# Ledger of designs, part 131: peptides against a protein of PDB entry 5NXQ

Target 1, 114 residues: chain A of PDB entry 5NXQ
Amino acid sequence: EIQIPVSMAAEEEYLRSKVLSELLTDTLENDGEMYGNENEVLAALNGAYDKALLRLFASACSDQNVEKALSLAHELKQDRALTAAVKISERAELPSLVKKINNIREARYEQQLK

## One batch from the design tools (peptide; made by RFdiffusion4, then SolubleMPNN)

Design b2_p30_7_s2 (from b2_p30_7, 14 letters changed)
Fold by OpenDDE base, seed 5:
Structure b2_p30_7_s2 (fold): chain B 114 residues (1-114), chain A 30 residues (1-30)
Amino acid sequence: as target 1 above (114 residues)
Amino acid sequence: AAEEEYEEELEKVVEEAAKLIEEAKKKKEE
């Protein structure tokens, strides 16, 4: 069996999840209506998307590539995923990245309040 | 609940990440 590097596997999963999420989103936008089941499917896809991103994020952190890590964090959709990113950043001992991700979270909180 | 299950999955990702990071640090110190 061929062993695929973790980073490559993560990229593949990310791309797959991203495409599926985008397709569903486009479909919903075109229909103009969202049903309960559609929302659930979207949530599941978004979850998979964020999970895949987090693996890429982890790889970037392991490489001490803070710039790439931060860029990936901006692509995360869910707050709980950002929380996970903070935890990973803490494990990587990257306090500057922790602060920047928390800033992203705070900014999103403010947007939700509007 | 689905949300709780997903949170557990995220925690697993975090732990996997931690292992990856620690291994990377170890290699850097060598």
Scores: peptide ipSAE 0.608, ipTM 0.923, DockQ to the pose 0.866
Fold by OpenDDE base, seed 3:
Structure b2_p30_7_s2 (fold): chain B 114 residues (1-114), chain A 30 residues (1-30)
Amino acid sequence: as target 1 above (114 residues)
Amino acid sequence: AAEEEYEEELEKVVEEAAKLIEEAKKKKEE
């Protein structure tokens, strides 16, 4: 059995999920419908996308690459994924990253209030 | 139900991440 490094596997999954999410989004924007289950499919893809991003995020944290980790956090779509990123940052003992991710969350909350 | 299941999946990702981070720390110290 071929063992693929975790980082490479995460990158592959991220790229796949990103492409699928973008394709679905484009399809909805252009066609407006996908057989009545568009929202469910989109939610599932977004979930997979964030999960893949979190694995990349973890890799960045393991490298102590705060800037890369933060950039990845900005790409997360769901608040619960940001929460997971905070947890990972705490495990990585990166308090500055924790603060910055919480700032992202707060900013998104403010946008929702507008 | 699906949301709860996904939250559990996220928690698994967090735990996997924690292991990765700890392993990386050990390698840097060696």
Scores: peptide ipSAE 0.608, ipTM 0.922, DockQ to the pose 0.905
Fold by OpenDDE base, seed 4:
Structure b2_p30_7_s2 (fold): chain B 114 residues (1-114), chain A 30 residues (1-30)
Amino acid sequence: as target 1 above (114 residues)
Amino acid sequence: AAEEEYEEELEKVVEEAAKLIEEAKKKKEE
């Protein structure tokens, strides 16, 4: 049995989740009809998307590629996923990345207040 | 309940990440 590298598996899951999330979003924008459960389905897809991204983020952190890690963090949708990214950054001992991700969180909080 | 379950899943991802990072550090030291 051939083991698939963690980074490759994460990339595959990310791409799949991204496509499905975008497809659902487009459907809601254009049709707005999914039998009244579209919000729950969207939440589930967004969750899978962020979880896959976090695994890519972890790989970047393990390579000490701060710029790639930060770029991936910007793609995260949910605040709780950004919190997880901060925790991973702390484990990677990357304090500069921790600060930058917290700045992303603060910026999004300010947008919600408007 | 669903939100709590997902939080647990995220915690598992964090722990997997931590293990990956520690293994990578160990390889660099060798």
Scores: peptide ipSAE 0.606, ipTM 0.922, DockQ to the pose 0.915
Fold by OpenDDE base, seed 2:
Structure b2_p30_7_s2 (fold): chain B 114 residues (1-114), chain A 30 residues (1-30)
Amino acid sequence: as target 1 above (114 residues)
Amino acid sequence: AAEEEYEEELEKVVEEAAKLIEEAKKKKEE
């Protein structure tokens, strides 16, 4: 039985989900509507994308690599994913990272109000 | 329903992350 390191497995899933999300986005931009379920498919892919990113984020936190973790947090698309990142940061006992992620959330809230 | 299920999946990711972090801390203490 082959055991894959957690970081490698997370990276593979991230890349796969990223590619699929980008392909669908490009298709919508270039070819328009496909079968009427594009929004649902995009939501599912974006969810998978964020979930994969969170696993990478967790790996960075486990390494106490705050800068890498923060960079990954900026790539998260959904607010609920940022909330999960905060929870992970708390478990990692990284209060500075918690504050910085909350700043990201606040900034996005302000953008939505405009 | 789908949104609720996804939130539960995120909670599982958080718990998985917590275990990873604790294991990493334990390893550094050895």
Scores: peptide ipSAE 0.607, ipTM 0.922, DockQ to the pose 0.912

Design b2_p30_7_s3 (from b2_p30_7, 17 letters changed)
Fold by OpenDDE base, seed 5:
Structure b2_p30_7_s3 (fold): chain B 114 residues (1-114), chain A 30 residues (1-30)
Amino acid sequence: as target 1 above (114 residues)
Amino acid sequence: SAAAAEEAELEKVVEEAEKLIEEARKKKLE
């Protein structure tokens, strides 16, 4: 059995999810057509996207690459994914990264209130 | 619910991350 490295699998899934999310977004923006399941499809795509990113994020944390990890965290779409990133950062004993990710979360909360 | 399922999947990712981090630490100590 051929085992695919976690990082490679995560990158593949990230790229796939990113492309599909962009295609769906473009379709909705350009055509304005609703099929009744768009929210569920978007949630599934965003979930897969964030899940793949989190695996890349974990890899960056394991390498102690804080800058790469932070860059990946900025690409996360869902707040729950940012929460997961904080948990991973805590376990990686990267307190500076924890603070920076929490700042991202706070900034997004403030933007939603506007 | 879909939200609950997603949360469970994220928790699994966190657990996988913990294992990866621990393995990386072990290799540094060797």
Scores: peptide ipSAE 0.512, ipTM 0.897, DockQ to the pose 0.863; fails the geometry check
Fold by OpenDDE base, seed 4:
Structure b2_p30_7_s3 (fold): chain B 114 residues (1-114), chain A 30 residues (1-30)
Amino acid sequence: as target 1 above (114 residues)
Amino acid sequence: SAAAAEEAELEKVVEEAEKLIEEARKKKLE
């Protein structure tokens, strides 16, 4: 069995999930309703995207690359994924990153209020 | 539920991350 490095596997999955998520999002926004349960499909794809991104995030944290980790956190779509990123940051003992991710969450809350 | 399943998957990612971080620390100390 060929062992694939964690970072490479995560990158591959991220890219795949990103493309699919973007394509579906664009279709729904510009072309209207899809046949079937488009919302469930979108949620699933976004979930896969965030999950893959979190693995990249974890890798960055393990490398003590705070700037990269923060950049990745900005790309997360779901609040629950940001929560996971906070947890990972805490485990990595990166308090500055924890603060910055919480700021991202707070900013998104404010944006949602409109 | 789908939401519960997603949360469970995220928890698995967190656990995976913890292991990765700990292993990285251990290797760095060697």
Scores: peptide ipSAE 0.515, ipTM 0.897, DockQ to the pose 0.864
Fold by OpenDDE base, seed 3:
Structure b2_p30_7_s3 (fold): chain B 114 residues (1-114), chain A 30 residues (1-30)
Amino acid sequence: as target 1 above (114 residues)
Amino acid sequence: SAAAAEEAELEKVVEEAEKLIEEARKKKLE
């Protein structure tokens, strides 16, 4: 039986979720048409996107590829996803990555204050 | 709630990550 690598499955889900999220976002921005359910759909897509991205992040951490992991962390949309990334980084024993992800969170907090 | 469900899914991803990391460490020691 052929087994699909975990990383490949994660990549597929990420790409799917990313495309759908971007398409919806672009549609709302370009057309200016909003219905009652777009925000809910977008939130759901963003959740799936972050979840898929975190699996890629975990794979990068397991490979001890800190640069790739950090790049992926920047692509996370939700704060709770960044929190999850911190937890994964801690378990991977990558303290430098933990610090850098916390910096991302702090930067986003600052942006929200503006 | 939907938010609670999403949080639970994230926790599952964290658990999966832990397993993956541990397996990778074992493989490195071989």
Scores: peptide ipSAE 0.513, ipTM 0.897, DockQ to the pose 0.842
Fold by OpenDDE base, seed 2:
Structure b2_p30_7_s3 (fold): chain B 114 residues (1-114), chain A 30 residues (1-30)
Amino acid sequence: as target 1 above (114 residues)
Amino acid sequence: SAAAAEEAELEKVVEEAEKLIEEARKKKLE
């Protein structure tokens, strides 16, 4: 049995989820509603996207590549995914990354209040 | 609920990450 390296598998899933999420988003922006359940579909796709991205994030953390991990964290869409990224960073014993991700979360909270 | 299911999936990803990080540390020490 051929096992795909974790990083390659994560990259493939990320790219797939990203493409699907972007296609749906673009369709909604340009063509409007599709079937009335598009928001639920989009949420599900975003969830898959963030999950895949978090696997890439974990890989970066395992390599202690803080800058790459931070760049990936900025691409996360959901707050709960950022929370997961904080947890992973804590397990990786990267306190500087924890602080930076928390700053991302705080910035998004402030933007929501505007 | 769908939200609860997603939270559970995220928890699994965190657990997978912990395992990956631990294995990476072991390899570095070898």
Scores: peptide ipSAE 0.515, ipTM 0.897, DockQ to the pose 0.850

Design b2_p30_7_s4 (from b2_p30_7, 10 letters changed)
Fold by OpenDDE base, seed 1:
Structure b2_p30_7_s4 (fold): chain B 114 residues (1-114), chain A 30 residues (1-30)
Amino acid sequence: as target 1 above (114 residues)
Amino acid sequence: SAAEKEEKELEEVVEEAEELIEEKKEEEEE
């Protein structure tokens, strides 16, 4: 049984989830009517996507690679995932990253108010 | 609810991340 390193598995899951999320989003934007469960499917895919990203984010934080971690945080879709990223950053003792992620959250809140 | 399950899954990822960070800190301190 070939054990794949956790980091490689996380990258594979991220790429898979990213592609599926993008395809579903494009379909919903273009066709407008999938089925009555399209929002639920999209939410589930977004959840899997963010979960995969957070694992990559955690790896970057463990390496103290703030720039990589920040780049990954920008790709997170859900506010809940950004909150999780803040918690991870706090545990990693990266206060500069915490501030930058909070700025991302604030920017998204401002966009929702427009 | 589905939302509660997703939140719990994110919490599990945070916990997994904390373990990874702690293990790496221990390795760097050795």
Scores: peptide ipSAE 0.405, ipTM 0.850, DockQ to the pose 0.852; fails the geometry check
Fold by OpenDDE base, seed 5:
Structure b2_p30_7_s4 (fold): chain B 114 residues (1-114), chain A 30 residues (1-30)
Amino acid sequence: as target 1 above (114 residues)
Amino acid sequence: SAAEKEEKELEEVVEEAEELIEEKKEEEEE
């Protein structure tokens, strides 16, 4: 049995989830209307996307690559995923990254208030 | 609920990340 490296598996899952999420989003934007379970499908795809991205984020943190980790954090869609990223950053003992991710969260909160 | 399941899955990812980080720290200290 061929063992696929964890990093490669995470990248594959991320790319797959990203493509599916983008395709659904584009379809909804082009059609201008959402019907049936499309919202649920979108939420599920976003969840899978963020989950895959968080695994990449964890890998970057383990490598002490703060710049890469921060770049990945910006790509996270859900607030709960950012919260998870903060927890990972804390475990990695990267307080600067924690602060920067919290800034991302605050910026998104401000955007939602407008 | 679906939201609760997703939250649990994220917690599992955090746990996996913690294990990975700890393993890498140990390797760097050796």
Scores: peptide ipSAE 0.403, ipTM 0.850, DockQ to the pose 0.842
Fold by OpenDDE base, seed 4:
Structure b2_p30_7_s4 (fold): chain B 114 residues (1-114), chain A 30 residues (1-30)
Amino acid sequence: as target 1 above (114 residues)
Amino acid sequence: SAAEKEEKELEEVVEEAEELIEEKKEEEEE
């Protein structure tokens, strides 16, 4: 049996989750009718999306590719996922990346206050 | 709760990431 590299498997899951998240978002914006469980379904899809991204992020960190890791962090949707990315960056001993991700978090907080 | 389950899943991803990073460090030291 051909073992798919972990990075390729993570990318596949990311793409799948991204497509589903986008489809659901579009449905909510246009129809708003998903039988009262729309927010729960969205949360589940966003969770799967961020989870897949975090695996890609971890791979980038393991390669010490800070720029790629930062680009992936910008694609994360949930604050808790950014927190997870910070933890991964700390374990990878990438303090510059930790600072940059914290800046992303702070910027999002400021946007929510407006 | 659903929120607690999701948080636990994220923690598992962090742990998986830590293992990957540690394996890569070991490979680079060889």
Scores: peptide ipSAE 0.403, ipTM 0.848, DockQ to the pose 0.834
Fold by OpenDDE base, seed 2:
Structure b2_p30_7_s4 (fold): chain B 114 residues (1-114), chain A 30 residues (1-30)
Amino acid sequence: as target 1 above (114 residues)
Amino acid sequence: SAAEKEEKELEEVVEEAEELIEEKKEEEEE
C-alpha cells in the first residue's frame, strides 16, 4: 500500500477545491444564475476550500515555517477559518503568527464596516 | 444544520492539526 505524505494529500485536496471554487465563480460571473442554489453550492465549495487550506496551514506550522503559514492564512475566505488558524497557531506555540492572523481578522472587520 | 456541520468539520481539522504538530515535536526531540 502506497502511503501518501500528509502535505502532498493536503495539496491535492486544496488544488481540487480551488479549481472547483474558481469554476463556479466564473460560471456565476459569465452565465448568471445557474439553478437557484448557487449560493449554497458556493458556500459549500468555499468551506471545502478553507478546510483544505487549513490542512496546508497546519503543515506549515508544524515545519515552523511562519512566512508560509501567514501567506496561506491570507488566502482563507471565511472568518471561522481564520479562527481555526489562530487555534492551530496557538497549539504550534507561534505567538507572532497568532498576532499576525488576528491583524488579518481585524482588517476584514474594518472593511465590512465600510 | 449545514452551518453546524461545517463548523464541526473545521473543528475536526483543528484536531487533526494538533495531532500533526504534536507528532512533529516528538520527532524533533528524538
Scores: peptide ipSAE 0.404, ipTM 0.849, DockQ to the pose 0.843

Design b2_p30_8_s1 (from b2_p30_8, 8 letters changed)
Fold by OpenDDE base, seed 3:
Structure b2_p30_8_s1 (fold): chain B 114 residues (1-114), chain A 30 residues (1-30)
Amino acid sequence: as target 1 above (114 residues)
Amino acid sequence: EEEEEEEEKQKLLEEMEKIIEEMEKEMEEE
């Protein structure tokens, strides 16, 4: 059985989730009539997208690649995903990355207050 | 030594996956 490296599997799932998120966003914007569950489907897709990104983020943290991890954290959509990224960074013993992700979270809260 | 470092890295990734699974569970409860 060919074991696909965890990093390659995470990259494939990220690309898949990104394409699906873009396709469904475009469908919702153009066709406006996905029967009754549009918000639930969009939430599930954003969840799948952030999950795939968090796997890439975890891999970057395990490699101590703080700059790659930070770039991935900027692509996260949901606040709960940023919270997970903080927990992952704490477990990886990367306190500089924890501070940088908390700054991303604070900046998003300030934008919601405007 | 390299085998022990890779085993520790794999354990760390498994713990990080649990944090991701906890986030998914919070999403299913909403």
Scores: peptide ipSAE 0.496, ipTM 0.878, DockQ to the pose 0.783
Fold by OpenDDE base, seed 1:
Structure b2_p30_8_s1 (fold): chain B 114 residues (1-114), chain A 30 residues (1-30)
Amino acid sequence: as target 1 above (114 residues)
Amino acid sequence: EEEEEEEEKQKLLEEMEKIIEEMEKEMEEE
């Protein structure tokens, strides 16, 4: 059995989840008729997207690639996913990355309060 | 030495996966 490297599988899942999340977001923005389950489907897809991103983020942290990890953290949608990225960065002993991700989180909170 | 570094990297990735699984559990509780 050809084992696909975990990194390649994570990249494929990320790209798939990204495309699906973009397509659903565009559909929900264009069709103002939300069918009652579309919010649940969107939430599930955003969850899958952030999960796939966090695996890539974890890989980047394990490689000590702080700039790649930070770029991936900017693509995270949910606050809980940013919180997970902070915990991952702490476990990887990357305190500079922790500070940068907390700044992203703070900036998002300030935007939601407007 | 390279084998020990790869084993430590695998262990680190497994610990990071647990953090991701904890986030998924928080999502199921909402």
Scores: peptide ipSAE 0.494, ipTM 0.878, DockQ to the pose 0.807
Fold by OpenDDE base, seed 5:
Structure b2_p30_8_s1 (fold): chain B 114 residues (1-114), chain A 30 residues (1-30)
Amino acid sequence: as target 1 above (114 residues)
Amino acid sequence: EEEEEEEEKQKLLEEMEKIIEEMEKEMEEE
């Protein structure tokens, strides 16, 4: 069995999840009628997207590539995914990355309060 | 040395995957 490298599998899943999330978002923006299940489908797609990103983020942390990890953290949509990224960064012993991700979370909270 | 570093890296990735799985579980409970 040809094992695809975990990084390549994560990149493929990210691209697939991103395309599906964009397609659904564009459909909602264009049709103006939210069908009752569309929010649940969007939440599930956003979950899959953030999960795929977190695998790329974990790989970047394992490589000690803090700048790549930070760039990926900016692409995360959900606050729970940023929380997971903090936990991953703590486990990787990257305290500078922890601080930078917490700053992203704080900035998003401040935007929601306005 | 390189084999030990790769084993440590693999263990770290496995622990990070558990954190991602915990996040997924929190999503299913909402």
Scores: peptide ipSAE 0.497, ipTM 0.879, DockQ to the pose 0.859
Fold by OpenDDE base, seed 2:
Structure b2_p30_8_s1 (fold): chain B 114 residues (1-114), chain A 30 residues (1-30)
Amino acid sequence: as target 1 above (114 residues)
Amino acid sequence: EEEEEEEEKQKLLEEMEKIIEEMEKEMEEE
């Protein structure tokens, strides 16, 4: 059995979830008619996307690659996923990364208030 | 030493996966 490295499996799932999320978003923007389940499908796709990103983020934290981890955190969509990224960074003992992710969260809250 | 570091890294990744699974459960409860 070719053991696919866990990082490659996470990258494959991320790319799949990203493409599906982008395709659904583009479809919803073009068709303008949201059939009642499309929001649930979009939420599920965004959840799968953020889950796949968090696995890549965890890998980057385990490698102490703060720059890669921060780049991945910027790609997270949901606030709950940023909260998970903070918890992961705390467990990895990366306090500089914790501060940077909290700054991303604060910036998103300020954008939602406009 | 390298084997112990890889075992510690693997334990850390398993703890991080639990944090991701907790986030997934919060999503299923909504």
Scores: peptide ipSAE 0.495, ipTM 0.878, DockQ to the pose 0.856

Design b2_p30_8_s2 (from b2_p30_8, 13 letters changed)
Fold by OpenDDE base, seed 1:
Structure b2_p30_8_s2 (fold): chain B 114 residues (1-114), chain A 30 residues (1-30)
Amino acid sequence: as target 1 above (114 residues)
Amino acid sequence: SAAEEEKKKEELLKEMEKIIEEMQKEVEAE
C-alpha cells in the first residue's frame, strides 16, 4: 500500500520528473528520432511527472491554498491528470478551484481544435 | 483543536492519494 509522501520527497520527485520529461520532449521536437518506443517512454515519463505534481497539488489543496493549487494545475500535462485534479478539488470542497481547472481543460480542448 | 485539524488534513491526503492511484490504474489498463 502506498504511503502518503513527505512534501519534500514529492518536490524532489517532481523536479526529477520535470527535467526528464522536458529533455525527452525537446529531443523528440528537435531530432524526431528515438528508438522505436519513444512514445511509450514519453508517456511513462509524463505519467510520473503528473503523478508527482498531483501529490503537490493535493498538499496545496489540504492547506486550502487555492492559488498555489491552481499554479500547479497549469503545469499538468495530461488530460487525465487534470481530471484527477478536479476530483481532488471536489474532495477538498474547493468549488472555485474546480471551476478554474475545468477552464484549463476546456482551453486545451479548444487549442487542439485549432 | 490544532491536533484535530492535522488529523483532518492527513485523512484528506489519504483520500487524495486514492484518486492518484486510480489514475495510475487507468494508465496501466491501456
Scores: peptide ipSAE 0.421, ipTM 0.840, DockQ to the pose 0.809
Fold by OpenDDE base, seed 4:
Structure b2_p30_8_s2 (fold): chain B 114 residues (1-114), chain A 30 residues (1-30)
Amino acid sequence: as target 1 above (114 residues)
Amino acid sequence: SAAEEEKKKEELLKEMEKIIEEMQKEVEAE
């Protein structure tokens, strides 16, 4: 049996989810309604996207690649995903990354207030 | 050793996967 590395599997799912999320987002922004459940579909796709991205994030953390991890964190869409990223960073004992991700969260909160 | 380090990484990834799964549970609860 062929074993697929976790990182490769994560990359595949990330790319898949990214494409689908972007396509749906673009359609909603430009064409409006699709099937009546667009928001739910988008949420599900975004969830899958963030999940896949978090696996890449985890891999980067395990490699002690803080800069890569941070770049990936910026690509996360949901606040809950950022929260997960913080927890992952804490488990990886990367306090600098924790601080930087919290800054991302704070920045997004401020943007929502404006 | 290299083997020990790899094992540690695997264990860390498993812990991180649990965090990711917890996030998914929150989505399912909505």
Scores: peptide ipSAE 0.421, ipTM 0.841, DockQ to the pose 0.837
Fold by OpenDDE base, seed 2:
Structure b2_p30_8_s2 (fold): chain B 114 residues (1-114), chain A 30 residues (1-30)
Amino acid sequence: as target 1 above (114 residues)
Amino acid sequence: SAAEEEKKKEELLKEMEKIIEEMQKEVEAE
């Protein structure tokens, strides 16, 4: 039996989710509504995308790779995913990363208000 | 030891997975 490393599995899921999310997004932008449930499907795909990213993020944190973790955090789409990233950073005892991710959240809040 | 460090890392990753799972539960509750 072939054993797949956790990090490799996470990377595969991330790439798959990224491609699907991008394809659906592009379709909505270019062709508009098709079946009436595109937004729901997109939300589900974005959820899977962020979940996959968070696993990569967790791996980076476990390796004490703050720079890699931060770069991954910037790729997260949903606020709840950023919240999860903060919690993961706290568990990993990386307070500097916590601050930086909170800055990302604050910046997005400000942009949303404009 | 190296083995002990690896086990510690695996345990940490499992704890982080629980955080990720909690996020997913929130999505499912919507």
Scores: peptide ipSAE 0.421, ipTM 0.840, DockQ to the pose 0.786
Fold by OpenDDE base, seed 5:
Structure b2_p30_8_s2 (fold): chain B 114 residues (1-114), chain A 30 residues (1-30)
Amino acid sequence: as target 1 above (114 residues)
Amino acid sequence: SAAEEEKKKEELLKEMEKIIEEMQKEVEAE
């Protein structure tokens, strides 16, 4: 059996999850029709998307690539995913990245207040 | 050595995967 490198597996899952999430989002935005389970499906897809992103984020942290990690963090959709990114950054002993991710989180809080 | 560094990275990734899985559990608890 051929073992797939972790980074490649993460990329594949990210791309798959991203495409599915975008397709559903576009359907809701363009068709204007919502059915009973669409919000739940969207949430599940977004969860899978963030999970895949976090794996890429973790890989970037392990490589000590702070700039790449930060770029990936900006693509996270859910607040709980940002929280996970902070925890990952702490484990990677990257305090500068922790601060930058917290800034992203604070910015989103301010946006919600407006 | 390069092999030791790769091993350290793998262990770190495993620890990070646990954090990601904990996030998933929080979703299920909601």
Scores: peptide ipSAE 0.421, ipTM 0.841, DockQ to the pose 0.771

